# Designs tried in a protein design run: peptides against a protein of PDB entry 6FBK. Part 14

Target 1, 90 residues: chain A of PDB entry 6FBK
Amino acid sequence: EDTGVRVELAEEDHGRKSTIALRLWVEDPKKLKGKPKDNGAIEFTFDLEKETPDEVAQEMIESGFFHESDVKIVAKSIRDRVALIQWRRE

## One batch from the design tools (peptide; made by RFdiffusion4, then SolubleMPNN)

Design b1_p12_4_s2 (from b1_p12_4, 5 letters changed)
Fold by OpenDDE base, seed 2:
Structure b1_p12_4_s2 (fold): chain B 90 residues (1-90), chain A 12 residues (1-12)
Amino acid sequence: as target 1 above (90 residues)
Amino acid sequence: MKPKRTFRVTPF
């Protein structure tokens, strides 16, 4: 499902590290319940072994990037990209 | 406690 939130690798993944750099931005704001505070790409690291998409999404909410009601859609966008990365590594 | 996550924002 297209969440309207895009997540991409911010670096080339050689499959050697558990930590990856991701870039997240809103592509279709109509799919969000709230209005994102900023208009840009959010870059962050994600530990494939220790962290979860839900945790990162919650931290983005706490930082004020998204409305609390959009935490699940943000988490899903991260999860979907992480899944693709994991599948590509296997 | 967990350290605060770093987010780098690049405006469009």
Scores: peptide ipSAE 0.710, ipTM 0.898, DockQ to the pose 0.608
Fold by OpenDDE base, seed 5:
Structure b1_p12_4_s2 (fold): chain B 90 residues (1-90), chain A 12 residues (1-12)
Amino acid sequence: as target 1 above (90 residues)
Amino acid sequence: MKPKRTFRVTPF
C-alpha cells in the first residue's frame, strides 16, 4: 500500500553496517490525517539491530514533524523501506 | 534514558 510518505537511502548501502542513513518526506499529503509541520526531506540514521520503525515514527511525532494520528502511516513507510533494504542485503 | 534523536531537515 502506498502511504504517501517516501523513504529512501540517504547514503550508499554496502551492507556492512547495522546503521543506515534514511531520508523521509511527504509525497502525497492527502494520505495523512494531519498536516505536516515542515515541507522537506527529513534525514536520520536507523539502527537495524536496535531500533524499530514504530519508535522512530513516535520520535518524529514528538519532534513535531507529524500529527500523532499519523504515527502508524509514518512507521509503515519506514518499515517497508527497511524491509526492502534488508532483503536486498541477502 | 537515551539521547534525543537527531533529525536534519532539508526544505524543498
Scores: peptide ipSAE 0.710, ipTM 0.898, DockQ to the pose 0.605
Fold by OpenDDE base, seed 4:
Structure b1_p12_4_s2 (fold): chain B 90 residues (1-90), chain A 12 residues (1-12)
Amino acid sequence: as target 1 above (90 residues)
Amino acid sequence: MKPKRTFRVTPF
C-alpha cells in the first residue's frame, strides 16, 4: 500500500554498521489524516538492531511533525524501507 | 529518561 510518505537512505549503505541515516518526506499529503507542519525532508539516524519504526514514528509525532492519527502510516513507511535495506544486506 | 531524538529538516 502506498503510504504517501517516502523514506530513503541519506547515505550510502556499506552494510558495516547497525546505524543508518534516513530521509523521510511527504510525497502525497492526501494520504495523511492530518496536515504536516513542515514541507521538507526529515533526516535522522536509525539503529537496525535496537530501534523500531513505531517508536521512531511516535517520536516524530511528539516533535510535532505529524498528527497522532498518522503514527501508523509513518511507521509503515519506515518499516518498509528498513526491511528493504535489511534484504539488500543479506 | 531517554534522550530526545535529533531531527534535521531540509526545506524543499
Scores: peptide ipSAE 0.709, ipTM 0.897, DockQ to the pose 0.610
Fold by OpenDDE base, seed 1:
Structure b1_p12_4_s2 (fold): chain B 90 residues (1-90), chain A 12 residues (1-12)
Amino acid sequence: as target 1 above (90 residues)
Amino acid sequence: MKPKRTFRVTPF
């Protein structure tokens, strides 16, 4: 599923720590219901053991980056990248 | 209440 939101590692992952740096941005705005704030990349850390994509997505909404109606799309984008990273670590 | 998450934005 193409969410129109791109998520990638902001740094090289050596698979040694639970915390990773991610970079997220909108690649296809028409996939979102609301209009994203600014056109840029959002960088943040994500703890693979303590945090969830849904919670982080919600925090992005609360910070005003996306409309509340797009929380699930944003969450899925993060989840998909996180899952891929997890698989590569195994 | 948990601390506000830090987000760093880099405009295109």
Scores: peptide ipSAE 0.709, ipTM 0.899, DockQ to the pose 0.650

Design b1_p12_4_s4 (from b1_p12_4 with P2A K6T K11P)
Fold by OpenDDE base, seed 1:
Structure b1_p12_4_s4 (fold): chain B 90 residues (1-90), chain A 12 residues (1-12)
Amino acid sequence: as target 1 above (90 residues)
Amino acid sequence: SAPKRTFKVTPF
């Protein structure tokens, strides 16, 4: 499913670290229930071993980037990218 | 207390 939220690697992944740098931004705002406060790319680190997409998404909500009603769609966007990255590391 | 996650924003 197209979440309307894009997540990409903010750095080249050499598959050596458990932590990766990601960049997330809204590509299609109509897919979201709420309107993001700002327009831009959000960069953050993600620990593939210790963290979950849902927790990170919740932290983004707490930081005011997205409406609370969109936590699941944001989490899915992160999850999908993380899964792809992990798959490529195999 | 765990530190807050750092988010770096780059405006379009």
Scores: peptide ipSAE 0.692, ipTM 0.880, DockQ to the pose 0.602
Fold by OpenDDE base, seed 2:
Structure b1_p12_4_s4 (fold): chain B 90 residues (1-90), chain A 12 residues (1-12)
Amino acid sequence: as target 1 above (90 residues)
Amino acid sequence: SAPKRTFKVTPF
């Protein structure tokens, strides 16, 4: 379950929009196969209705933030947070 | 081309 990657809301979620702001960063780099390019928190928007964690993870890899071999772990971290957010909205 | 996602990095 623990991917070593943390994802949290970058803004308060009032449940009014399908788009939310997220912040993602590495807590335990040992759980990643590659070494992240930057040292910091990555902030981005995510559309709960139109986008998928896997697509966003792929975009992060394409941007050079993570190694291609870590796409699944990054996607999972986003998925887990998104699921939690959606649960709270119900 | 579709717009690329914007990522904002905040250094620790």
Scores: peptide ipSAE 0.694, ipTM 0.882, DockQ to the pose 0.612
Fold by OpenDDE base, seed 5:
Structure b1_p12_4_s4 (fold): chain B 90 residues (1-90), chain A 12 residues (1-12)
Amino acid sequence: as target 1 above (90 residues)
Amino acid sequence: SAPKRTFKVTPF
């Protein structure tokens, strides 16, 4: 499902380390229930072994990037990209 | 306590 939130690798992934750099931004704001505070790309690191999409999404909400009502859609966007990265590594 | 995550914002 199209979450309206796009997540891409911010660096080339050679599959050598558990930490990856991601970039996240709103592609279709109509898919969100709330209105994001900022309009731009959010770059962050994600540890494939230690972190979860839900935890990162919660941290984004706590940081004020998204409304709490959109935590699941943000988490899903991260999860979907992480899954693709994991599948590509295998 | 875990350190706060760093988010880098790049405006469009």
Scores: peptide ipSAE 0.693, ipTM 0.881, DockQ to the pose 0.604
Fold by OpenDDE base, seed 4:
Structure b1_p12_4_s4 (fold): chain B 90 residues (1-90), chain A 12 residues (1-12)
Amino acid sequence: as target 1 above (90 residues)
Amino acid sequence: SAPKRTFKVTPF
């Protein structure tokens, strides 16, 4: 499904390290229940072996980027991209 | 303990 939140690689993935750089931004704010504080791209690192999309989404909420009611939709957007990256690495 | 995650924001 279309979460309205886009997640892309912020760097070229050569499949060598477990950490990747991601960029996340709101493409369709109507899909969210709350209003994001900023309109821009959020760049962060993600450890494919140790971290989970839910944990990262929670940290984004705590940082004030999204409303708590949107944690699952944010987590799903990250999960979907991570799944594609892992599939491509096979 | 794990450090706070760093987020870099680039406004459009």
Scores: peptide ipSAE 0.693, ipTM 0.881, DockQ to the pose 0.578

Design b1_p12_5_s1 (from b1_p12_5 with P2K T5V K9T)
Fold by OpenDDE base, seed 2:
Structure b1_p12_5_s1 (fold): chain B 90 residues (1-90), chain A 12 residues (1-12)
Amino acid sequence: as target 1 above (90 residues)
Amino acid sequence: KKKRVFKVTPKP
C-alpha cells in the first residue's frame, strides 16, 4: 500500500556500484502514526549488499526524524524503492 | 556504533 513516504534516487544509477544515494520525504503525514519533526527531504547512502531498510529506518528514528511507531512504514518505503532499483538494473 | 550521515534538503 501507499506508505505516504516517498523515496527516490538522489543521483543517477548506472548500476555499477553496490551503493546508491537516496532521498526520502513525507508526502502524506496522515499515513504516519507519529508526527515527523521536519518536513525536509532526507538524503543518505544505502549499500545494496550490506544494509537493510529496517536498519536504516531505525537509524532515522534514532536521529529524530520519525516516531518509533513508524519504523515499519518507513522501512517499507525504503524497501519498495530499493527493490524497484534492483529490478531496473537487470 | 558510528552514526549514519543524513543530509536534510528542501523537498523536491
Scores: peptide ipSAE 0.723, ipTM 0.911, DockQ to the pose 0.908
Fold by OpenDDE base, seed 4:
Structure b1_p12_5_s1 (fold): chain B 90 residues (1-90), chain A 12 residues (1-12)
Amino acid sequence: as target 1 above (90 residues)
Amino acid sequence: KKKRVFKVTPKP
């Protein structure tokens, strides 16, 4: 299902580190319940072993990027991309 | 708790 939020690698993944650089941005704001701070793509590091998409999404809410009602949709977008990256590593 | 670093860049 399309969340309206896109997540991509911000750097080439060599499959050697437990951390990856990601870039997240809104493609379809109509999929979101609130109005996001849509001023660009958000880049961040994600630890595949220690962090969860839900935790990162919550931190984005706390930073003011998204409305709290959209935490799950943001988390899903991160989760789906992370899963894809992990599948490619295997 | 350490605040997560978020960097905003132009959309691709």
Scores: peptide ipSAE 0.723, ipTM 0.911, DockQ to the pose 0.907
Fold by OpenDDE base, seed 5:
Structure b1_p12_5_s1 (fold): chain B 90 residues (1-90), chain A 12 residues (1-12)
Amino acid sequence: as target 1 above (90 residues)
Amino acid sequence: KKKRVFKVTPKP
């Protein structure tokens, strides 16, 4: 399903580190229940071994990037990209 | 818990 939120690698992944740099932004705002405060791309490091998409999404909400009602859609966008990256590493 | 660092850049 299309969440309206896009997540991409912010750097090349050589499959050597447990951390990856990601970039997340809204492509289709009407897919969100709330209105995001910022209209830029959010870059962050994600630890494949220690962190979860839900926790990162919650931290984005706490930082004011998204409305609390959109935590699950944001988390899903991160989860889907992370899964894809991990599958490519196999 | 360390505060997560988020960097905002222009959309691609």
Scores: peptide ipSAE 0.723, ipTM 0.912, DockQ to the pose 0.954
Fold by OpenDDE base, seed 1:
Structure b1_p12_5_s1 (fold): chain B 90 residues (1-90), chain A 12 residues (1-12)
Amino acid sequence: as target 1 above (90 residues)
Amino acid sequence: KKKRVFKVTPKP
């Protein structure tokens, strides 16, 4: 499912660390219920062992990047990318 | 709770 939110690695992943740098931005704003602040790409570190996509999404909402109604779709976009990264590490 | 650091950069 296309969330309209794109998530990519902000750095090359060699599969050696439990933390990864991610970059997230809105690709299709029509997929979101609220109007996101489309100022660029949001870069952040994600701990594959300790953190969850939902927690990060919640923190993005608190920071004002997205409307609270879009927390689940933002979380899904992160989850989908994290899953791909995990699969590539196999 | 420590506030998460978010860095906004230009879209690729």
Scores: peptide ipSAE 0.722, ipTM 0.911, DockQ to the pose 0.901

Design b1_p12_5_s3 (from b1_p12_5, 4 letters changed)
Fold by OpenDDE base, seed 4:
Structure b1_p12_5_s3 (fold): chain B 90 residues (1-90), chain A 12 residues (1-12)
Amino acid sequence: as target 1 above (90 residues)
Amino acid sequence: KPPRVFRVTPKP
């Protein structure tokens, strides 16, 4: 389902590293319960082996990017993209 | 745990 949050690779993935660079931004704010503080794209690294979408989403909440009520939506967005990336690697 | 580094850039 469309979360209204888009996540893309911030760099070309050569499938060699466990860490990837991602970029996340809101495309449809009405899908969120809260109002995001910034209207930009958030870039961050994600370790495919050590980190989880939920943990990263929580860190985004703690940083003030999203309302706590939207943590699951953000996490799902990251999870869905990560899954696609992993499927392409396999 | 150190805070995660987030970089905000213009939307694509």
Scores: peptide ipSAE 0.749, ipTM 0.936, DockQ to the pose 0.928
Fold by OpenDDE base, seed 1:
Structure b1_p12_5_s3 (fold): chain B 90 residues (1-90), chain A 12 residues (1-12)
Amino acid sequence: as target 1 above (90 residues)
Amino acid sequence: KPPRVFRVTPKP
């Protein structure tokens, strides 16, 4: 399902580290319930072993990037990309 | 817990 939120690697992944750099931005704002701040792409690190997409999404809401009603869609966007990265590492 | 570091850059 297209969440309208795109997540990509912010660095080349050689499959050697448990931590990766991600970049997240809104492609289709109509998919979101709130109006996110269009400041660009959000870059952050993600620990594949210790962190969860839902926790990171919650932190983004707390930081004011997205409305609280969109926490699950943001989390799904991160989850979907993380899954792809993990599948490619196998 | 310390706040997560987020860096905002131009969209690719």
Scores: peptide ipSAE 0.752, ipTM 0.937, DockQ to the pose 0.898
Fold by OpenDDE base, seed 3:
Structure b1_p12_5_s3 (fold): chain B 90 residues (1-90), chain A 12 residues (1-12)
Amino acid sequence: as target 1 above (90 residues)
Amino acid sequence: KPPRVFRVTPKP
Protein backbone atom coordinates (compact mmCIF):
# COMPACT_ATOMS: atom_id res chain seq x y z
CA GLU B 1 0.00 0.00 0.00
CA ASP B 2 1.13 3.55 -0.79
CA THR B 3 1.72 5.33 2.51
CA GLY B 4 2.30 8.71 0.88
CA VAL B 5 5.67 8.72 2.63
CA ARG B 6 8.80 8.01 0.62
CA VAL B 7 11.98 6.49 2.05
CA GLU B 8 15.20 6.15 0.06
CA LEU B 9 18.85 5.40 0.67
CA ALA B 10 20.88 8.54 1.27
CA GLU B 11 24.03 6.61 0.29
CA GLU B 12 25.04 3.73 -1.93
CA ASP B 13 24.55 0.38 -0.21
CA HIS B 14 27.22 -2.24 -0.85
CA GLY B 15 25.74 -4.62 1.72
CA ARG B 16 28.80 -4.42 3.95
CA LYS B 17 27.58 -2.39 6.94
CA SER B 18 24.80 -3.01 9.46
CA THR B 19 24.06 0.73 9.49
CA ILE B 20 22.50 2.56 6.54
CA ALA B 21 21.68 6.21 5.85
CA LEU B 22 18.05 6.93 4.95
CA ARG B 23 16.07 9.93 3.74
CA LEU B 24 12.33 10.23 4.42
CA TRP B 25 9.80 12.77 3.09
CA VAL B 26 6.08 13.21 2.47
CA GLU B 27 4.91 12.87 -1.13
CA ASP B 28 1.14 12.76 -0.51
CA PRO B 29 0.04 14.58 2.67
CA LYS B 30 -3.55 13.44 2.07
CA LYS B 31 -2.50 9.97 3.21
CA LEU B 32 -1.68 11.33 6.67
CA LYS B 33 -4.22 12.17 9.37
CA GLY B 34 -2.16 15.03 10.77
CA LYS B 35 -0.19 17.75 9.05
CA PRO B 36 3.59 17.36 9.04
CA LYS B 37 5.35 20.40 10.48
CA ASP B 38 8.13 20.27 7.90
CA ASN B 39 8.26 20.05 4.12
CA GLY B 40 11.81 18.76 3.79
CA ALA B 41 13.54 15.39 3.70
CA ILE B 42 14.52 13.88 7.04
CA GLU B 43 17.92 12.18 7.03
CA PHE B 44 18.90 9.63 9.66
CA THR B 45 20.89 6.45 10.20
CA PHE B 46 19.27 3.07 10.76
CA ASP B 47 20.92 0.03 12.34
CA LEU B 48 19.58 -3.07 10.57
CA GLU B 49 20.53 -5.29 13.50
CA LYS B 50 19.55 -3.21 16.53
CA GLU B 51 16.73 -0.83 15.59
CA THR B 52 13.09 -1.18 14.53
CA PRO B 53 10.91 1.00 12.26
CA ASP B 54 8.40 1.53 15.09
CA GLU B 55 11.07 2.88 17.44
CA VAL B 56 12.39 5.31 14.84
CA ALA B 57 8.86 6.43 13.95
CA GLN B 58 8.13 7.14 17.61
CA GLU B 59 11.28 9.22 17.86
CA MET B 60 10.16 11.23 14.83
CA ILE B 61 6.82 11.95 16.52
CA GLU B 62 8.59 12.97 19.73
CA SER B 63 10.76 15.32 17.68
CA GLY B 64 7.60 16.92 16.27
CA PHE B 65 7.84 15.83 12.64
CA PHE B 66 4.52 13.97 12.58
CA HIS B 67 1.28 13.70 14.54
CA GLU B 68 0.99 10.77 16.95
CA SER B 69 -1.90 9.36 14.91
CA ASP B 70 0.48 8.79 11.99
CA VAL B 71 3.14 6.77 13.82
CA LYS B 72 2.09 3.48 12.22
CA ILE B 73 2.04 4.79 8.66
CA VAL B 74 5.49 6.33 9.16
CA ALA B 75 6.80 3.09 10.65
CA LYS B 76 5.36 1.15 7.71
CA SER B 77 7.12 3.37 5.18
CA ILE B 78 10.45 2.75 6.91
CA ARG B 79 9.77 -0.98 7.28
CA ASP B 80 8.90 -1.39 3.62
CA ARG B 81 12.10 0.30 2.45
CA VAL B 82 14.27 -1.60 4.93
CA ALA B 83 12.76 -4.87 3.73
CA LEU B 84 13.61 -4.02 0.12
CA ILE B 85 17.18 -3.18 1.08
CA GLN B 86 17.56 -6.45 2.99
CA TRP B 87 16.08 -8.46 0.11
CA ARG B 88 18.56 -6.86 -2.30
CA ARG B 89 21.41 -7.85 0.00
CA GLU B 90 20.39 -11.54 -0.16
CA LYS A 1 18.63 6.53 25.34
CA PRO A 2 20.35 9.43 23.63
CA PRO A 3 18.28 11.71 21.39
CA ARG A 4 18.22 10.55 17.78
CA VAL A 5 19.91 12.85 15.30
CA PHE A 6 17.62 14.03 12.51
CA ARG A 7 18.84 16.29 9.74
CA VAL A 8 16.36 18.13 7.53
CA THR A 9 17.38 18.80 3.94
CA PRO A 10 15.53 19.86 0.78
CA LYS A 11 13.40 17.20 -0.86
CA PRO A 12 15.23 15.36 -3.65
Scores: peptide ipSAE 0.754, ipTM 0.937, DockQ to the pose 0.947
Fold by OpenDDE base, seed 2:
Structure b1_p12_5_s3 (fold): chain B 90 residues (1-90), chain A 12 residues (1-12)
Amino acid sequence: as target 1 above (90 residues)
Amino acid sequence: KPPRVFRVTPKP
């Protein structure tokens, strides 16, 4: 499912670290229930072994990037990208 | 727990 939220690697993944740099931005705001405060790309690190997409998404909400109603769609976008990265590593 | 660091940059 297309979440309207794009997530990409912000750096080349050499498959050596459990922590990766990601970049997240809204491509289709119509897919979101709320309107994001910011209009840029959000860069952050993600620990593949210790963190979950839901927790990171919740932290984005707390930081004011997205509305509470969109936590699951944001989490899904992160999860989907993380899965792809993990599949490439395997 | 320290707050997560988010950096905002222009969209690609």
Scores: peptide ipSAE 0.750, ipTM 0.936, DockQ to the pose 0.939

Design b1_p12_5_s4 (from b1_p12_5, 4 letters changed)
Fold by OpenDDE base, seed 1:
Structure b1_p12_5_s4 (fold): chain B 90 residues (1-90), chain A 12 residues (1-12)
Amino acid sequence: as target 1 above (90 residues)
Amino acid sequence: KKKRKFIVRPKP
């Protein structure tokens, strides 16, 4: 499923540490229910052991980046990228 | 709860 939200590594992943730097931005706003106010790339650290995509997505909404109705699509975007990163590490 | 750090950068 194309979420219209792109998530990429903000740094080179050497597969050694449990934390990774990610950047998230909207490519297709039509896929979102709300209208994102910012048009930038959101950079953040994600702990592969301790954190979940849903928790991070919720914090993005609390910070005002996305509408609450889009929590699941944002979380899915993070989850999909994290899964790819994990698969490449193994 | 500690507030998560988000940095907004230009889109690549």
Scores: peptide ipSAE 0.758, ipTM 0.918, DockQ to the pose 0.921
Fold by OpenDDE base, seed 4:
Parts: C-alpha cells; structure tokens; sequence
Structure b1_p12_5_s4 (fold): chain B 90 residues (1-90), chain A 12 residues (1-12)
C-alpha cells in the first residue's frame, strides 16, 4: 500500500556491505496523521543485519521528524524499500 | 543511547 513516504538509496548498492545509505521523504502528507516539521529528505545509514525499520522509525520520531502516530507508516516505508534492495542482492 | 545521525537534504 502507498504510505505517502518514499525511501530510496542515497548511494549505489554493490551488495558488498551490510550497511546502506537511504533517503526518506514525504510525497503525500495526507497519508500521515501528523505534520512533519521538515520538508526535506532525511538521509541515514541502515544496517541490514543489525537494525530494524521499526527501530529506525522510532528514532526519527524521537528526533522530531514525525508524529508518534506515524511510526508504523514510516517503518513500513523503510521496510518495503529494504526488502526490495535485499531481493535485488539475491 | 547513541543518537542516530540524520542529515536533511533537499528533496530529489
């Protein structure tokens, strides 16, 4: 389902390391319950082996990027992109 | 707890 949140690679993925750089931004704010403070793309590193989309999403909430009610939609956006990246690596 | 590094950039 369309979360209204887009996640893309911030770097080329050669499938060699467990960490990837991602960028996350809001495309459709109507899909979110809260109003994001920033209107930019959030760049961050994600460890494919050690980290979970839910944990990263929660850290974004704690940093003030999103409202707590939107943690699951943000996590799903990250999860969906990460899964796609991992499928491409196999 | 170590604070995660987030960098805000212009939207693509």
Amino acid sequence: as target 1 above (90 residues)
Amino acid sequence: KKKRKFIVRPKP
Scores: peptide ipSAE 0.756, ipTM 0.918, DockQ to the pose 0.907
Fold by OpenDDE base, seed 2:
Structure b1_p12_5_s4 (fold): chain B 90 residues (1-90), chain A 12 residues (1-12)
Amino acid sequence: as target 1 above (90 residues)
Amino acid sequence: KKKRKFIVRPKP
């Protein structure tokens, strides 16, 4: 389902490394409980082998990008994109 | 723990 949060690759993925660069941004703010502090795209590296979407989402909250009540929707958006990337690698 | 690096860019 559409979380209102979009996650895309920030770089070409050739399936060669366990880390990928992602960009995350809000497309539909009304789907979030809190108000995002920034209106940009958040770029970050994600390690497919070592990290989890929930951990990264938590770190975004700690960094002040989102309200704590939105951690699960943010995590879901990351998870869904990561799953697609992994499926495309197979 | 080490803080994650976040870079804010314009929306694509």
Scores: peptide ipSAE 0.759, ipTM 0.919, DockQ to the pose 0.926
Fold by OpenDDE base, seed 3:
Parts: C-alpha cells; structure tokens; sequence
Structure b1_p12_5_s4 (fold): chain B 90 residues (1-90), chain A 12 residues (1-12)
C-alpha cells in the first residue's frame, strides 16, 4: 500500500552497523489526513536492534512534523523501508 | 526521555 511517504537511506549501508541514517519526506500529501507543516526531507538515525518505527513516528508527531491522525501511515513508511534494508542484509 | 535529533534538508 502506497503511503505517500518516502523513506530512503541517507548513507550507504554496508550491513555492518546496527544504526542507519534515514531520510523521510512526503511525496503525495493527498494520502495524509493532516497537513504536514514542513516540506523538506527529515533526516534521522534509526537503531535496527533497539528502536521501532511506531516510536519514531510518535516522536515526529510530538516534534510537530505530522498530525496525530497520520502516525500509523508514517510508522508504516518507516517499517516498510526498514524491512527492505533488513532483507537486503540477509 | 531524550529528544531525538531531526535534521530537515531539501527533498532529494
């Protein structure tokens, strides 16, 4: 399912670190219920062993990047990219 | 609860 939110690696992944740099941005704002306050790409670090997409999404809401109604769609976009990265490492 | 660092950059 297309979330309208894109997540990509902000660095090359050599499969050696548990921590990765990600960049997240809105491609299709029509897929969101709220209106994002920023129109940039959000760069952040994600720990593959310790952190969850839902926690990071909640922190983005608390920081004011997205409306609370869009927490699930943001979390899904992160989860989908993280899963893809994990599959490529196997 | 430590505040997560978010950096906003131009869209690629």
Amino acid sequence: as target 1 above (90 residues)
Amino acid sequence: KKKRKFIVRPKP
Scores: peptide ipSAE 0.758, ipTM 0.919, DockQ to the pose 0.909

Design b1_p12_6_s1 (from b1_p12_6, 5 letters changed)
Fold by OpenDDE base, seed 1:
Structure b1_p12_6_s1 (fold): chain B 90 residues (1-90), chain A 12 residues (1-12)
Amino acid sequence: as target 1 above (90 residues)
Amino acid sequence: RPPRVFRVLPKP
């Protein structure tokens, strides 16, 4: 499903590190329950072996980027991109 | 644990 939240690699992935840099931003705010801050992309690192999309999404909520009710949709956006990255590494 | 580092980029 289209979450309205886009997640992309912030760097070229050569498949050699467990840590990747990601950028996340809202493409369609209508798909979110809350009203996210109207700013640019949020850049962060993600450890493919130690971290989960749900944990990172929760940390974004705590940082005030998204409403608490949107934690699952944000997590899904991250999960979907991470899955694609992992599939390409096979 | 320490808070996660988020870098907020400017909107184009």
Scores: peptide ipSAE 0.737, ipTM 0.927, DockQ to the pose 0.801; fails the geometry check
Fold by OpenDDE base, seed 4:
Structure b1_p12_6_s1 (fold): chain B 90 residues (1-90), chain A 12 residues (1-12)
Amino acid sequence: as target 1 above (90 residues)
Amino acid sequence: RPPRVFRVLPKP
């Protein structure tokens, strides 16, 4: 399912570190219930061993980037990208 | 825990 939120690697993944740099932005705001800030992209690190998409998404809500009703759609966007990265590492 | 660091980039 297309969440309208895009997540990409902000750096090359050499498969050596447990932490990766990600870039997230809204491609289709109509998919969201709330109205996010008009940002080009949000960059952050993600620890593949210690963190979860749901926790990071919740932190984005707390920071004011998204409405609380969109936490699951944001989390799914992160989860889908993380899963793809992990598959490529195998 | 400390707040997560988010780097906000400008819209192109």
Scores: peptide ipSAE 0.735, ipTM 0.926, DockQ to the pose 0.770
Fold by OpenDDE base, seed 2:
Structure b1_p12_6_s1 (fold): chain B 90 residues (1-90), chain A 12 residues (1-12)
Amino acid sequence: as target 1 above (90 residues)
Amino acid sequence: RPPRVFRVLPKP
């Protein structure tokens, strides 16, 4: 399902390290309950072994990027991309 | 745990 939030690799993944750089941005704000900041992409690192999409999404809420009501949609966006990355690595 | 670092890139 299209969440309206896009997540992409900010670097080429050679499958050698557990930490990856991700870039997240809103493509369709209509799919979000809250009004996100009109920013560009948000870049961050994600540890495939230690961190979870839900935790990162919560941290984005705390940082003021998204409304609390959108935590699940943001988490799903991250999760879906992470899953694809992991599938490609396997 | 220290706060996560988020780098906001400029909007194209």
Scores: peptide ipSAE 0.736, ipTM 0.926, DockQ to the pose 0.815
Fold by OpenDDE base, seed 3:
Structure b1_p12_6_s1 (fold): chain B 90 residues (1-90), chain A 12 residues (1-12)
Amino acid sequence: as target 1 above (90 residues)
Amino acid sequence: RPPRVFRVLPKP
């Protein structure tokens, strides 16, 4: 399902470390329930071994990037990208 | 825990 939120690698992944850099931005705000801030891409690190997409999404809400109603859709977008990265590593 | 660092990049 297209969440309207895009997540991409901010660096080349050689599959050697557990920490990766990601960029997240809204492509289709109509798919969100709340009104997101009109920002550019949000760049952050993600530990594949220690962190979860849901936790990071919650932190984004707390930082004011998204409305609480959209936490699950944001988490899904991160989860989907992380899964692809892990699948490509195997 | 400390707040997560989010770097906001400018829109093109």
Scores: peptide ipSAE 0.737, ipTM 0.926, DockQ to the pose 0.784

Design b1_p12_6_s2 (from b1_p12_6, 4 letters changed)
Fold by OpenDDE base, seed 1:
Structure b1_p12_6_s2 (fold): chain B 90 residues (1-90), chain A 12 residues (1-12)
Amino acid sequence: as target 1 above (90 residues)
Amino acid sequence: KEKRKFIVTPKP
């Protein structure tokens, strides 16, 4: 489903590292319950082996990027992109 | 707990 949150690789993925750089931004704010502050794209690293989308999403909430009611939507956005990346690595 | 590093790039 379209979460309204877009997640893309912030670097080229050669499939050799367990960590990847991601960039996340709001594409359609209407799909979020809260009203996130749209300051641009958020870049962060994600460890494919040690971290989960839910953990990262929660940390974004704690940092004030999104309302807590949208934690699952943000997590799903990250999860969906991570899944695509992992599938392409196969 | 160590805070995760987030880098915000300005919206064009």
Scores: peptide ipSAE 0.691, ipTM 0.897, DockQ to the pose 0.753
Fold by OpenDDE base, seed 5:
Structure b1_p12_6_s2 (fold): chain B 90 residues (1-90), chain A 12 residues (1-12)
Amino acid sequence: as target 1 above (90 residues)
Amino acid sequence: KEKRKFIVTPKP
């Protein structure tokens, strides 16, 4: 499923740390219900052990990056990338 | 709650 939101590693992952740096941006705004403030790529750290995609997505909304109606699609984009990273670590 | 740090790279 294409969420229209892309998430990539912002750093090389050597599989050693529980925290990773991610970069997120909107590729297809038509996939979103609201109209996000497209300021560019958003970089943030994500703790694979302590944090969840849903909470991070909510924090992005609270920061004004996305509308509350798009929390699930943003969370999914993060979740999918995180899962892929974890699978590659195995 | 500590606010998460987000670093924005402006779109060209």
Scores: peptide ipSAE 0.683, ipTM 0.893, DockQ to the pose 0.720
Fold by OpenDDE base, seed 2:
Structure b1_p12_6_s2 (fold): chain B 90 residues (1-90), chain A 12 residues (1-12)
Amino acid sequence: as target 1 above (90 residues)
Amino acid sequence: KEKRKFIVTPKP
């Protein structure tokens, strides 16, 4: 399902390291329960072995990027992209 | 807890 939140690789993935750079932004704010700040694209690193989409999403909430009611939709967006990246690595 | 680094690129 389209979450309205897009997540893409911020760098080319050669499948050699456990950390990747991701970029996240809102494409359809109507999909979110709260009104996002929407200042642009958010870039961050993600450790495929140590971190989880839920944890990162929660940290984005704490940083004020999204409303707490949207933590799950943000986490799903990250999870879906991470899963795709992992599938392509195999 | 260490704060995660987020780099924001302003929307054009």
Scores: peptide ipSAE 0.687, ipTM 0.895, DockQ to the pose 0.735
Fold by OpenDDE base, seed 4:
Structure b1_p12_6_s2 (fold): chain B 90 residues (1-90), chain A 12 residues (1-12)
Amino acid sequence: as target 1 above (90 residues)
Amino acid sequence: KEKRKFIVTPKP
């Protein structure tokens, strides 16, 4: 399912570290229930061993990037990208 | 709780 939120690697993944740099931005705001502050792309690190997409999505909401009603769609966007990265590492 | 660091790159 297209969430309208895009997540990509912000750096080249050599498969050596448990942490990766990600970039997230809204591609289709109509898919979101709330009105996000579209300031551009958001970069952050993600620990593949210690963190979860849902936790990071919650932190984005707490920071004011998204409405609380969109936590699951944001989390899914991160999860889908993380899963793809993990598959490529195998 | 420690706040996560988010770096925003403005859209062109």
Scores: peptide ipSAE 0.689, ipTM 0.896, DockQ to the pose 0.734

